# Designs tried in a protein design run: peptides against a protein of PDB entry 5K2M. Part 192

Target 1, 273 residues: chain A of PDB entry 5K2M
Amino acid sequence: MRIGITYTVLRREEMAIKERAGEFGEVVMLHEDDLLFPGNYDLDVVIIRNVSHFKALYTARLFESEGIPTVNSSRLIFEAGDKLFATLRLAGKVPVPEWKAALSEGGALRVPDSLGYPLVSKPVFGSWGRLLAKVNDRDSLEAVLEHRKWMKNPLYGIHYFQEFVEKPGRDIRSYVIGGEFVGAIYRYSNHWITNTARGGKAEPCSDPEVEELSVKAWEAFGEGALAIDIFESEKGLLVNEVNPNMEFKNAARVTGADMAGKLVEYAVEVAKT

## One batch from the design tools (peptide; made by RFdiffusion4, then SolubleMPNN)

Design b2_p28_2_s1
Fold by OpenDDE base, seed 2:
Structure b2_p28_2_s1 (fold): chain B 273 residues (1-273), chain A 28 residues (1-28)
Amino acid sequence: as target 1 above (273 residues)
Amino acid sequence: SEEEEREREERERLEEEVRRFEERLAAE
């Protein structure tokens, strides 16, 4: 068994994946600078850990073109890594926050007619809560739309909005790998954007409803390894988004779950199919 | 804590790398 691991930065996650992969076979670390295609790679599977969504997507597709399966697959990275496409999958299977998409400023200006205020404006791509805006009123909406016109990437012209969900000072991040629930954490934050990287406390989440919902959310995609962001709302649990390139160092530390091992085990099973 | 500061700095570096990549794609 030859296991490739692509990466941009050697984080705690990549180190853990490398260590666990070494128990199953030969490990080939592939920094982004090492990647040229066609490359005639002799690998049974590749674990995709590129930081950029687009680099991860294209890397996965390039390996697949050489007949090498990837974890995650390019299909999953594409579907799950775009907030709008992920919402389209999730909305058919699990409760999600109310959302609207608009393809023009004129369309976006009508979003409050359906969702009201406050809104959350999200780019369809991006991580760590970048370019998330709480839109409280018409003036704020106009400002967000004006700023988007001057952003160079055409994808910023895709306007994705969500209802603002009142949270109890925390959110939930769960992990599902190969259809198996691996673990979940609460992420505490005094800010409406909950992110552990902002100095928030993480605690174990042991809730059967979270486990069931997380598996159902994964089933909307039907493959791979996903981190799942869940909100506790007055309407119950809502699946906000999924991440096909998950960080798990905090979750592994807090839960004691062998997330790196589970990811490698899944990659080994993918290599055998 | 020193650990939280290191994690923040690592995140900021990763965010900057992704931002620079997105900016390059848009300039083309």
Scores: peptide ipSAE 0.020, ipTM 0.571, DockQ to the pose 0.069
Fold by OpenDDE base, seed 3:
Structure b2_p28_2_s1 (fold): chain B 273 residues (1-273), chain A 28 residues (1-28)
Amino acid sequence: as target 1 above (273 residues)
Amino acid sequence: SEEEEREREERERLEEEVRRFEERLAAE
């Protein structure tokens, strides 16, 4: 078994994945600078750990073009890494925050007629809560839309909105790998954008409802390794988003779950299929 | 702490790298 690991930066996650992969076979670390295609790669599977969504997507697709399966697959990265496409999958299986999509400014200005205020404006791509805006009124909506006109990436012209969900100073991040629930954490923040990378504390989450919902959310995609972000709302648990390129150092530390091992085990399973 | 500072620097580096890549993709 030869296991590739693509990476942008050698983080704690990539180190843990490398270590665990070494127990199953030969490990080939592939920094982004080492990747040239077409390349005659002698690998049975590649674990995709590129930081950029697009780099991860293209890296996965390039290996797949050479007959090498990837974890995650380019399909999963594409569908789960886009917030709107992910919502389309999730909405058919699990409770999600109320959402609207608009393809023009004129359409976007009508979103409050359905969602009301406050609402959240999200780009369909991007990580770490970048360019999230809480929109409290018409003036704020107009400002967000005006700024989007000057953004160079055409994807910023895709207007995705959610209802604003009041959270109890925390959210839940769960992890499902190959359909198995691996663990969950509470992420605490004093800000409406909850992210441990921004100085939030993490605590273990042991809730059977979270486990069940997380598995159902994963089943909306049906493959791979996903981090799942869940809100505790007055309506119950809502699946906010999924991440096909999960960070797990904090979750692994807090829960004691062998997330790196589970990811490698799944990659080995994929290689054998 | 020194650990928190390293984690911040790592995050900032990663965010910058992603941003630069996305900007390049948008410019092509």
Scores: peptide ipSAE 0.019, ipTM 0.553, DockQ to the pose 0.074
Fold by OpenDDE base, seed 5:
Structure b2_p28_2_s1 (fold): chain B 273 residues (1-273), chain A 28 residues (1-28)
Amino acid sequence: as target 1 above (273 residues)
Amino acid sequence: SEEEEREREERERLEEEVRRFEERLAAE
């Protein structure tokens, strides 16, 4: 078996994936600079670890066009990597924060009539809490919308909003790979944006409700490897978002779960299908 | 720690690279 791994930067996750993949077959590391299509790639499966959502999406689709399956698939990257498209999948299967989408400034200005204040403005794309805004009032909403007009990416014209969820100073990140729950962590932060990348502490989460909800959230997509962000709210557990390009170094360290091994095992299963 | 600082700097560089790429894709 020949396993490709595409990457932008060789992080701890990519090193762990490479090491575990070597136990199953020959590993071919493919930096973004090495990728040229159409190509003659002799690979049974490709693990997609490009940092950019769009680079990951196009890389996956390009390999698939040559008959090489990818983990994650281009379909999953597309649907899970867009916050609005992910919400559309999740909302039919699991509890999610209340949300609204608007396609114009005039539409966006009416969102508070339904969601009230405070609300959260999110771009439909992007990682690590970039361009998240807590909107407390009309003046703040107008300011966010004004700034969006001057952004070059047309996707910033897609206005996605959620209710502001009061969290108990933490959120939950779980991991589901091939439909199997692998582990979960609490991420602690005094800021309303909880992200371990910004210096948040992580602790193991052992909650059967989190496990059940995480599997159901994965089933909304039905394939691949997903990190799932869950809020503890007054309404119960809410699935906020999913990530098809997961970081797991902190979760693996804290839980002791073999995230890299589980990802490789799933990729090997995909290669055999 | 020095390790946490290096991890932060690496992440900030990656975030900027991704941002610049996404901005270029939209401007073309």
Scores: peptide ipSAE 0.020, ipTM 0.571, DockQ to the pose 0.070
Fold by OpenDDE base, seed 1:
Structure b2_p28_2_s1 (fold): chain B 273 residues (1-273), chain A 28 residues (1-28)
Amino acid sequence: as target 1 above (273 residues)
Amino acid sequence: SEEEEREREERERLEEEVRRFEERLAAE
C-alpha cells in the first residue's frame, strides 16, 4: 500500500501520521509545492493535512479526480469545514447553539430580533477563532457588518451568527474517526474563545455523554475523521462546530489516545474500499 | 510555559500563512 500525506507545514500531527503510516506501507510525503495536477500519482489513499481549508478541499478533490481516495474526502472537507454547512448537518442530529444566517447586511441587522444579545458573529470559514466577535449591542453589530463590507473575500458576505453560550471557562474537543470515538479533552481558557493555542490548558475528558454526542455528531456527516467542539451550557451539551482538518497534538498528549494511528487505520480502510 | 509559548508561535505562523492565502484568492 502507498499512502500519500499532503501537508503545508510538518507539524507534530503530520510526523505522527507519517510514522504510523509507515507501519502499513510506503509513505509518500507531499508538500504543497509537490502538488501538480493533473498528475500521475501512484497512491492508494491520500491523507489530507494541508493547513488551509481551501487548499485541503481542492487537494482532496484533485486526487479524487484521479481516482485516488482521500481522508478526508473533498465532500467532508467542504461540508464540515464550513461552519454554516456543518451546522446544517449537525442541527438535524444533535443539539447546537441557536443560529441564524443572513445573506445581506439588512438581513443581518434583523438577527437580534430572533437571537437577542449577546450573539456571536462568525465567518463561515477560518480557524483558531479568527474574526469571531461577541456582539453585545446594535452598535457593535453595525461595526462588525461595516468591517465585513471591506473584507475582500466574498465569503465574508455570508453572515453567520450564534447565540452566545456561557461556558464554564472551558470547552470540549472530541475526536471521532471512522465512526469511533477516539478521545476528548477539556480546553481551559479565561477568554470566551477557548483555544489551546492561546495558552489554554488541556485535560482529559472522560464523559459518556460527550462520547455519545460526539459519535452522533460524526454520524451527521457519516464519514472521515472529525474533531468536534462541544460546549457545556445551561441547556446541556451543544455541538458548536466540527473540524475536518483537525489538530490533535495536545489531545493525543493529554489523553494518550492513538489519534494518528486511528487516522491511518481509517485511511487504510478507505484505500481498500 | 515555554511549551505553550512555542505552540502559540507555531499557531501564529500558521494563521498568517492561511491569511495570506485567503488574501491571494481574493485578489484574483
Scores: peptide ipSAE 0.023, ipTM 0.601, DockQ to the pose 0.067; fails the geometry check

Design b2_p28_2_s2
Fold by OpenDDE base, seed 5:
Structure b2_p28_2_s2 (fold): chain B 273 residues (1-273), chain A 28 residues (1-28)
Amino acid sequence: as target 1 above (273 residues)
Amino acid sequence: SEEERLREELEREREEEVRRFEEELAAK
């Protein structure tokens, strides 16, 4: 078996994936600079580890066009990597925070009529709390919308809002690969954005309800490897978002779970279909 | 293009944020 691994930066995750993949066959590391299409790639499967959401998406689709399956698939990257598209999948299977989408400033200004204040403004793309805004009032909403007008990427014109969820100073990150729950952690932060807090602590999460909910969230997409962000709310557990390009170094360390091995095992399974 | 430059800048920022976040979670 020949396993490709595409990457932007050789992180600890990519090193672990490379090492584990070597136990199953020949490993071909493919930096973004090595990729040219159409090409004659002799690979049975490709593990997608490009940092950019869009580069990951296009890389996956390009390999698929050559008849080479990818983990994750371009479909999964597309649907899970967009906060709005992910919400649409999740909302049919699991509890999610209340949300609204608007396609104009005039529409966005009416969002509080349904969700009230405070709100969270999110771009549909981006990670680690980038361009998240807590919107407490009308003036803050107008300011966020004004700033969005001057952003050059047309996707900033897609206005995605979520209710503000009061969290107990932490959130949950779980991992599901090929439908199997692999593990979960608590991520502690004194800031409402857990993903951007400097000095965050991670601890193991052993909760059967988290496990069940994580598997159900994965089933909303039905394939691949996902990290799942879960909030502990007054309404119970809520699935906030999923990540099809998961970081797992700290989660693997804290839980002892072989996340890289599970990812490779799943990729080998995909190659055999 | 300016859009391409902004995308590249956002990608670089993402890579740095990922590294910083993962390093900070590992240190505490």
Scores: peptide ipSAE 0.007, ipTM 0.433, DockQ to the pose 0.037
Fold by OpenDDE base, seed 1:
Structure b2_p28_2_s2 (fold): chain B 273 residues (1-273), chain A 28 residues (1-28)
Amino acid sequence: as target 1 above (273 residues)
Amino acid sequence: SEEERLREELEREREEEVRRFEEELAAK
């Protein structure tokens, strides 16, 4: 078994994945600078850990073109890594925050007619709460839309909105790998954007409802390794988004779950299929 | 902390990559 690991930065996650992968076979670390296609890669599977969503997506697709399966697959990275596409899959299986998508400014200006205020503006791509805006009124909506016009990436012209969910000062991040629930954490924040990357505390989450919902959310995609962001709302649990290129350092530390091992085990399973 | 520095680095790399992608798309 030869396991490739693509990466941009050698994080604790990549170190843990490398270590666990070594128990299953030969590990080939592939920095982004090592990636050239077409190539002759002698690998049975590649674990995709590129930091960039787009680099991860293209890297996965390029390996797949060489007949090498990836974890996650390019399909999963594409579907799960786009907030709108992820919502489309999730909405058919699990409760999600109310959402609207608009393909023009004129359409976006009508979103409050359905969702009301406050609402959340999100780019369809991005992480760590980048370009998330709580839109409290018409003036704020117009400002967000004006700023989006001047952004260079055409994907910023895809207007994705959610209802603003009042959270109890925390959210939940769960992890499902190969359909198995691995663990979950509470992420505490004094800000409406809950992210441990912004100095939030993490605590273990042991809730059977979270576990069940997380598995159902994963089943909406039906493959791979996903981090799942869940809100505790007055309406109950809502699946906000998923991440096909998950950070799990804090979750692994807090829960003690062998997330790296589970990821490698799944990759080995994929290699054998 | 080392963790915070790593996060900042990752954030910069992600932002730079998005920027480069945007620039490439805008150039076509």
Scores: peptide ipSAE 0.007, ipTM 0.449, DockQ to the pose 0.057
Fold by OpenDDE base, seed 4:
Structure b2_p28_2_s2 (fold): chain B 273 residues (1-273), chain A 28 residues (1-28)
Amino acid sequence: as target 1 above (273 residues)
Amino acid sequence: SEEERLREELEREREEEVRRFEEELAAK
């Protein structure tokens, strides 16, 4: 078996994946600079670890065009990596924060009529809480919309909003790979944007309700490896978003779960189908 | 920490990628 691993930066995750993949077969590390298509790659499966959502998406699709399966698939990356498309999948299966989408400024200005204030404005793409805005009033909404007009990417013209969820100073990140719950952590933050990237404390989360909800959230997509962000709210657990390009170094460290091994095992299973 | 440096590097690289993508879309 020949296992490709595409990457932008060799992180702890990519190192762990490489090491575990070596137990199953030959490992081919593919930096983004090594990728040229069509390339006639001799690989049984490719683990996609590109940092960029779009580079990951296109890389996966390009390998699939050569008949090489990927983990994650381009379909999953596309649907899960877009916050709106992910919400559309999730909303049919699990509790999610109340949301609205608008395709114009005039539509966006009516969102508070349905959701009230405060709102959270999200771009449909991006990570690490970039361009998330808490919108407390009309003036703030107008400011966000005005700034979006001057952003060059047309995707910023897709206006996605959620209700603001009051969290208990933490959120939950869980991991489901191939339909198996692998682990979960609490991420503590004094900021309304909980991100482990900002130096937040992580602790293991052992909650059967989180496990069940995480698996159901994964089932909304039905394939691949997903990190799932869950809020503890007054309404109960809410699935906020999923990430098909999971970082897991903190979760693996805190839980002791073999995230890299589980990912490789799943990739090997995909290669055999 | 080494972890913070690597994170800042990844954030910068990703910001540069998003910026390049935005620039490419705006040029079309």
Scores: peptide ipSAE 0.007, ipTM 0.462, DockQ to the pose 0.060
Fold by OpenDDE base, seed 2:
Structure b2_p28_2_s2 (fold): chain B 273 residues (1-273), chain A 28 residues (1-28)
Amino acid sequence: as target 1 above (273 residues)
Amino acid sequence: SEEERLREELEREREEEVRRFEEELAAK
């Protein structure tokens, strides 16, 4: 078996994936600079680890065009990597924070009529809490909308909002690969944006309700490897978002789960189908 | 630390990717 691994930066995750993939076959590391299409690649499967959502999406689609399956698939990356499209999938299967989407400033100005204040403005793309805004009032909403007009990327004109969820100083990150729950962590933060990349503490999460909800959230998409962000709210557990380009170094360290191995095992399974 | 270097490198790549994409779209 020949396993490709595409990457932008060789992180701890990519190193672990490479190491585990070597147990199943020949590993071909493919930096973004190595990717030209059509390329006539001789690979049975490609694990997509590009940092950019869009580069990951297009890379997956390009390999698929050559008949090479990818983990994750371009379909999954597309649907899960867009916060609005992911919400559309999730909302039919699991509890999610209340949300609104608007396609104009005039529409966005009416969002508080439904969600109230405070609300959270999110770009439909991007990760690591970038351009998340807690909107506490009308003045803040107008400021966010004004700034969006001057952003160069037209996707910033897609206005996605959620209710602000009060969290107990933490959130949950779970991992589901091929429909199997692999593990979960609590991410602690003194800020309303919980992200371990910003210096938050991580601890193991062993909760059967989290496990069940995580699997159901994965089933909304029905394939691949997903990190799932879950909020502990007064309404119970809410699935906030999913990530098809998951970082797992902290979760693997804290839980001891073989996340890289599970990802490779799933990729090998995909290669055989 | 190695972790700090990887974090800085990742953040730089993310910023560069966003910048390039925005510049390309603005040039159309």
Scores: peptide ipSAE 0.007, ipTM 0.458, DockQ to the pose 0.064

Design b2_p28_2_s4
Fold by OpenDDE base, seed 2:
Structure b2_p28_2_s4 (fold): chain B 273 residues (1-273), chain A 28 residues (1-28)
Amino acid sequence: as target 1 above (273 residues)
Amino acid sequence: SEEEELKEKEEKELEEKVEEFFKKLAAE
């Protein structure tokens, strides 16, 4: 078994994946600077750990074009890594926050007629709460739309909105790998954007409802390794988003779950199919 | 965090490269 691991930066997660992969076979670390396609890669599977969503997507697709399976697949990275495409998958299987998408400023200005205020404006791509805006009124909506006109990436012209969900000072991040629930954490923050990367406290989450919902959310995609962000709302649990390029150092530390091992085990299973 | 800043930088650099690529194609 030859296991490739693509990476941008050797983080704690990539080090853990490398260590666990070494128990199953030969490990080939592939920095982004080492990647040139088409290539002659002698690999049974590649674990995709590129930091950039787009680099991860293209790297996965390039290996797949050479007959090498990837974890995650380019299909999963594409569908789960786009907030709108992920919502389209999730909405048919699990409760999600109410949402609207618009393809123009004129369309976006009508979103409050359906969802009211406050809204959350999200880019369809990006991580760590970047360019999330709480839109409390018409003036704020117009300002967000005006700023997006001057943004160079055409994907900023895709307007994705959710209802604002009041959270109890925390959210839930769960992990499902190969359809198996691996673990979950509470992420505490006084800010409406909960992100443990910004120094938030994490605690173990042991809730059977979270476990069941997390597996159902994974089943909406049907493959791979996903981090799942869940809100505790007045309406019950809502699946906010999924991440096909999960960070898990805090979750692994807090829960004691072998997330790196589970990811490698799944990659080995994928290599055998 | 340093990880957030790094990822923001990488996404921005990719956007700039894509823009430059399409500018070159449009100039040909």
Scores: peptide ipSAE 0.018, ipTM 0.402, DockQ to the pose 0.034; fails the geometry check
Fold by OpenDDE base, seed 5:
Structure b2_p28_2_s4 (fold): chain B 273 residues (1-273), chain A 28 residues (1-28)
Amino acid sequence: as target 1 above (273 residues)
Amino acid sequence: SEEEELKEKEEKELEEKVEEFFKKLAAE
């Protein structure tokens, strides 16, 4: 078996994936600079670890065009990596925060009529809480919309909003690979945006309700490896978003789960189907 | 972090490419 691994930067995750993949076959590391298509690649499966969402998406689709399966698939990356498309999948199976989408400024200005204040404005793409805004009133909504007009990317014209969920100073990140729950962590933050990259403490989460909800959230997509972000709310557990390009170094360290091994095992399974 | 800066750079570069693509489509 020949296992490709595409990457932008050799992080701890990519090193762990490489090491575990070596137990199953020949490993071919493919930096973004090495990728040229069509390329006639001799690979049984490719693990996609490009940092950019869109580079990951296009890389996956390009390998698939050569008949090589990818983990994750281009379909999964596309649907899970867009916050709005992910919400559309999730909302059919699991509780999600109340949301609205608008395709114009005039539409966006009517969002509070349905959701009230405070709101959270999100771009449909991007990570690490970038361009998240807590919108407390009309003036702040107008300001966010005005700023978006001057942003060059046309995707900023897609206005996605959620209700503001009051969290108990933490959120939950779970991991589901090939439909198997692998583990979960609490991420602590003093800010309304929980991000472990900004120095938040992580602790193991052992909750059967989180496990069940995480598997159901994965089943909304039906394939691949996903990190799942869950909020604890007064309404119960809410699935906020999923990530098809998951970082897991902190979760693996805290839980002791072999996330890299589980990802490779799933990729080997995909290669055999 | 270097990882965050790299990701922000890559997202920005790709945003620019996507914008150029849509500008070409709109001019067509």
Scores: peptide ipSAE 0.018, ipTM 0.414, DockQ to the pose 0.033
Fold by OpenDDE base, seed 4:
Structure b2_p28_2_s4 (fold): chain B 273 residues (1-273), chain A 28 residues (1-28)
Amino acid sequence: as target 1 above (273 residues)
Amino acid sequence: SEEEELKEKEEKELEEKVEEFFKKLAAE
């Protein structure tokens, strides 16, 4: 078994994945600078750990074109890594926050007629809550739309909105790998944007409802390794988004779950299929 | 386009900086 690991930065996650992969076979670390296609890669599977969503997507697709399976697959990265495409998959299987998409400013200006205020404006791509805006009124909506006109990336012209969900000062991040629930954490934050990286405390989450919902959310995609962001709302649990480029160092530390091992085990299973 | 590549580079550099920033914050 030859296991490739693509990476941008050697993080704690990549070190843990490398260590666990070494128990199953030969490990080939592939920095982004080492990647050239078409190539003749002697690998049974590649674990995709590129930081950039787009680099991860294209790297996965390039290996797949050489007949090498990837974890995650380019399909999964594409569908799960886009907030709108992820919502389209999730909405048919699990509760999600109310949402609207608009393809023009004129369409976007009508979104409050359906969802009311406050709204959350999200780019369809991007990490760590970048360019998330709480839109409280018409003036704020117009300002967000005006700023987006001057953004050079055409994907900022895709207007994705959610209802603003009141959360109990925390959210839930769960992990499902190969259809198996691996673990979940509470992420505490005083800000409406919850991120453990912003100094939020993480605690273990042991809730059977979270486990069941997380597996159902994963089943909306049907493959790979996903981190799942869940909100506790007055309406119950809502699946907000999924992440095909999971960070798990904090979750692994807090839960004691062997997330790196589970990811490698799944990659080995994929290699044998 | 060169502008899209520049934005992707800037976004990546920002992601790396954000990750480094968060590593520093988690180590404090």
Scores: peptide ipSAE 0.012, ipTM 0.395, DockQ to the pose 0.037
Fold by OpenDDE base, seed 3:
Structure b2_p28_2_s4 (fold): chain B 273 residues (1-273), chain A 28 residues (1-28)
Amino acid sequence: as target 1 above (273 residues)
Amino acid sequence: SEEEELKEKEEKELEEKVEEFFKKLAAE
C-alpha cells in the first residue's frame, strides 16, 4: 500500500495522518510544489490536505484523472466545499437554517422580504469566517452588495443568505468519516462567528441527537470525511455547513478520538475498492 | 535525507507561527 498525502503546510493534522499512514504502508508526502501533472504517481490512494479549497479540488481531480482515488474525492470537495451546493444536499435530509440564494443585486434586495432581518451574508466559497456579514438593516445590505460588485472573483456575484441564528455562546463541530461518527466538540466564543482557530475553548460534546444528526448530514453526501458545523437554536439542532478539508487537532485533543487513524483507515478502504 | 529533515523543520516552524498568529487574533 502506497499512500500519498498532499499538503500546503505541515500542520498537526498532517503530521498525525503521516504517522498513522505509516502503519498501513509506504507514505509519500507531496507538498504543493511537488505536484506536476500529468505525472507517473505510483500511489494506491491520496489523502488531500491542501489548505485552499480550489487547490484541494483540482489536486483531487488531477489524481483521479491518473486513476488514483482520493480522500476526499473531487466530487465531495466540490459539493461540500461550496456553501450553497452543500445546503442543497443538506436541506433534503436534515434541518438547516432558513436560506435564500440570489443571482443579482435586484434579487438580493428582495431576500429580506422572506428571511427578514437580521440575516447573514456568506460567500459560497472560503474558510475561517472570511467575508461573513451580519446584516441588520437595508443600509447594511446595500453596502455588502456594493462591495461585492468590486470583488474580482465572479463567484462573489452569487448571493447566499441565511437567517441569523442566535447561539448560546457556542456551536458544535462533529466529525463523520466513512459514515462513522468519530466525535464532536463544543466550540465556545463570545463572537457570533465561532472558530476554534481563533482561540475559542473546546469541550467534548456527548449528545446522541448530535451523533444521529451528524450521520444523517454525512448521508446527504454519502462518502468521505466531513466536519459538520451544528447550531443549537430555539428550533432545535440545525446543520449550518460541512467542511471536506477538516481541521481536527483541537477535537482530537479534547475527545481523545483517533481522527487521523480513522481517516487513514477510510483511505485504505477506498484504495481497495 | 538532510533536505527532507530541513523541509520538515521549516514546515513545523511555519505551523508554530500560524498557531501563534491565530492565538494572537483570539486574544485581541
Scores: peptide ipSAE 0.011, ipTM 0.412, DockQ to the pose 0.148

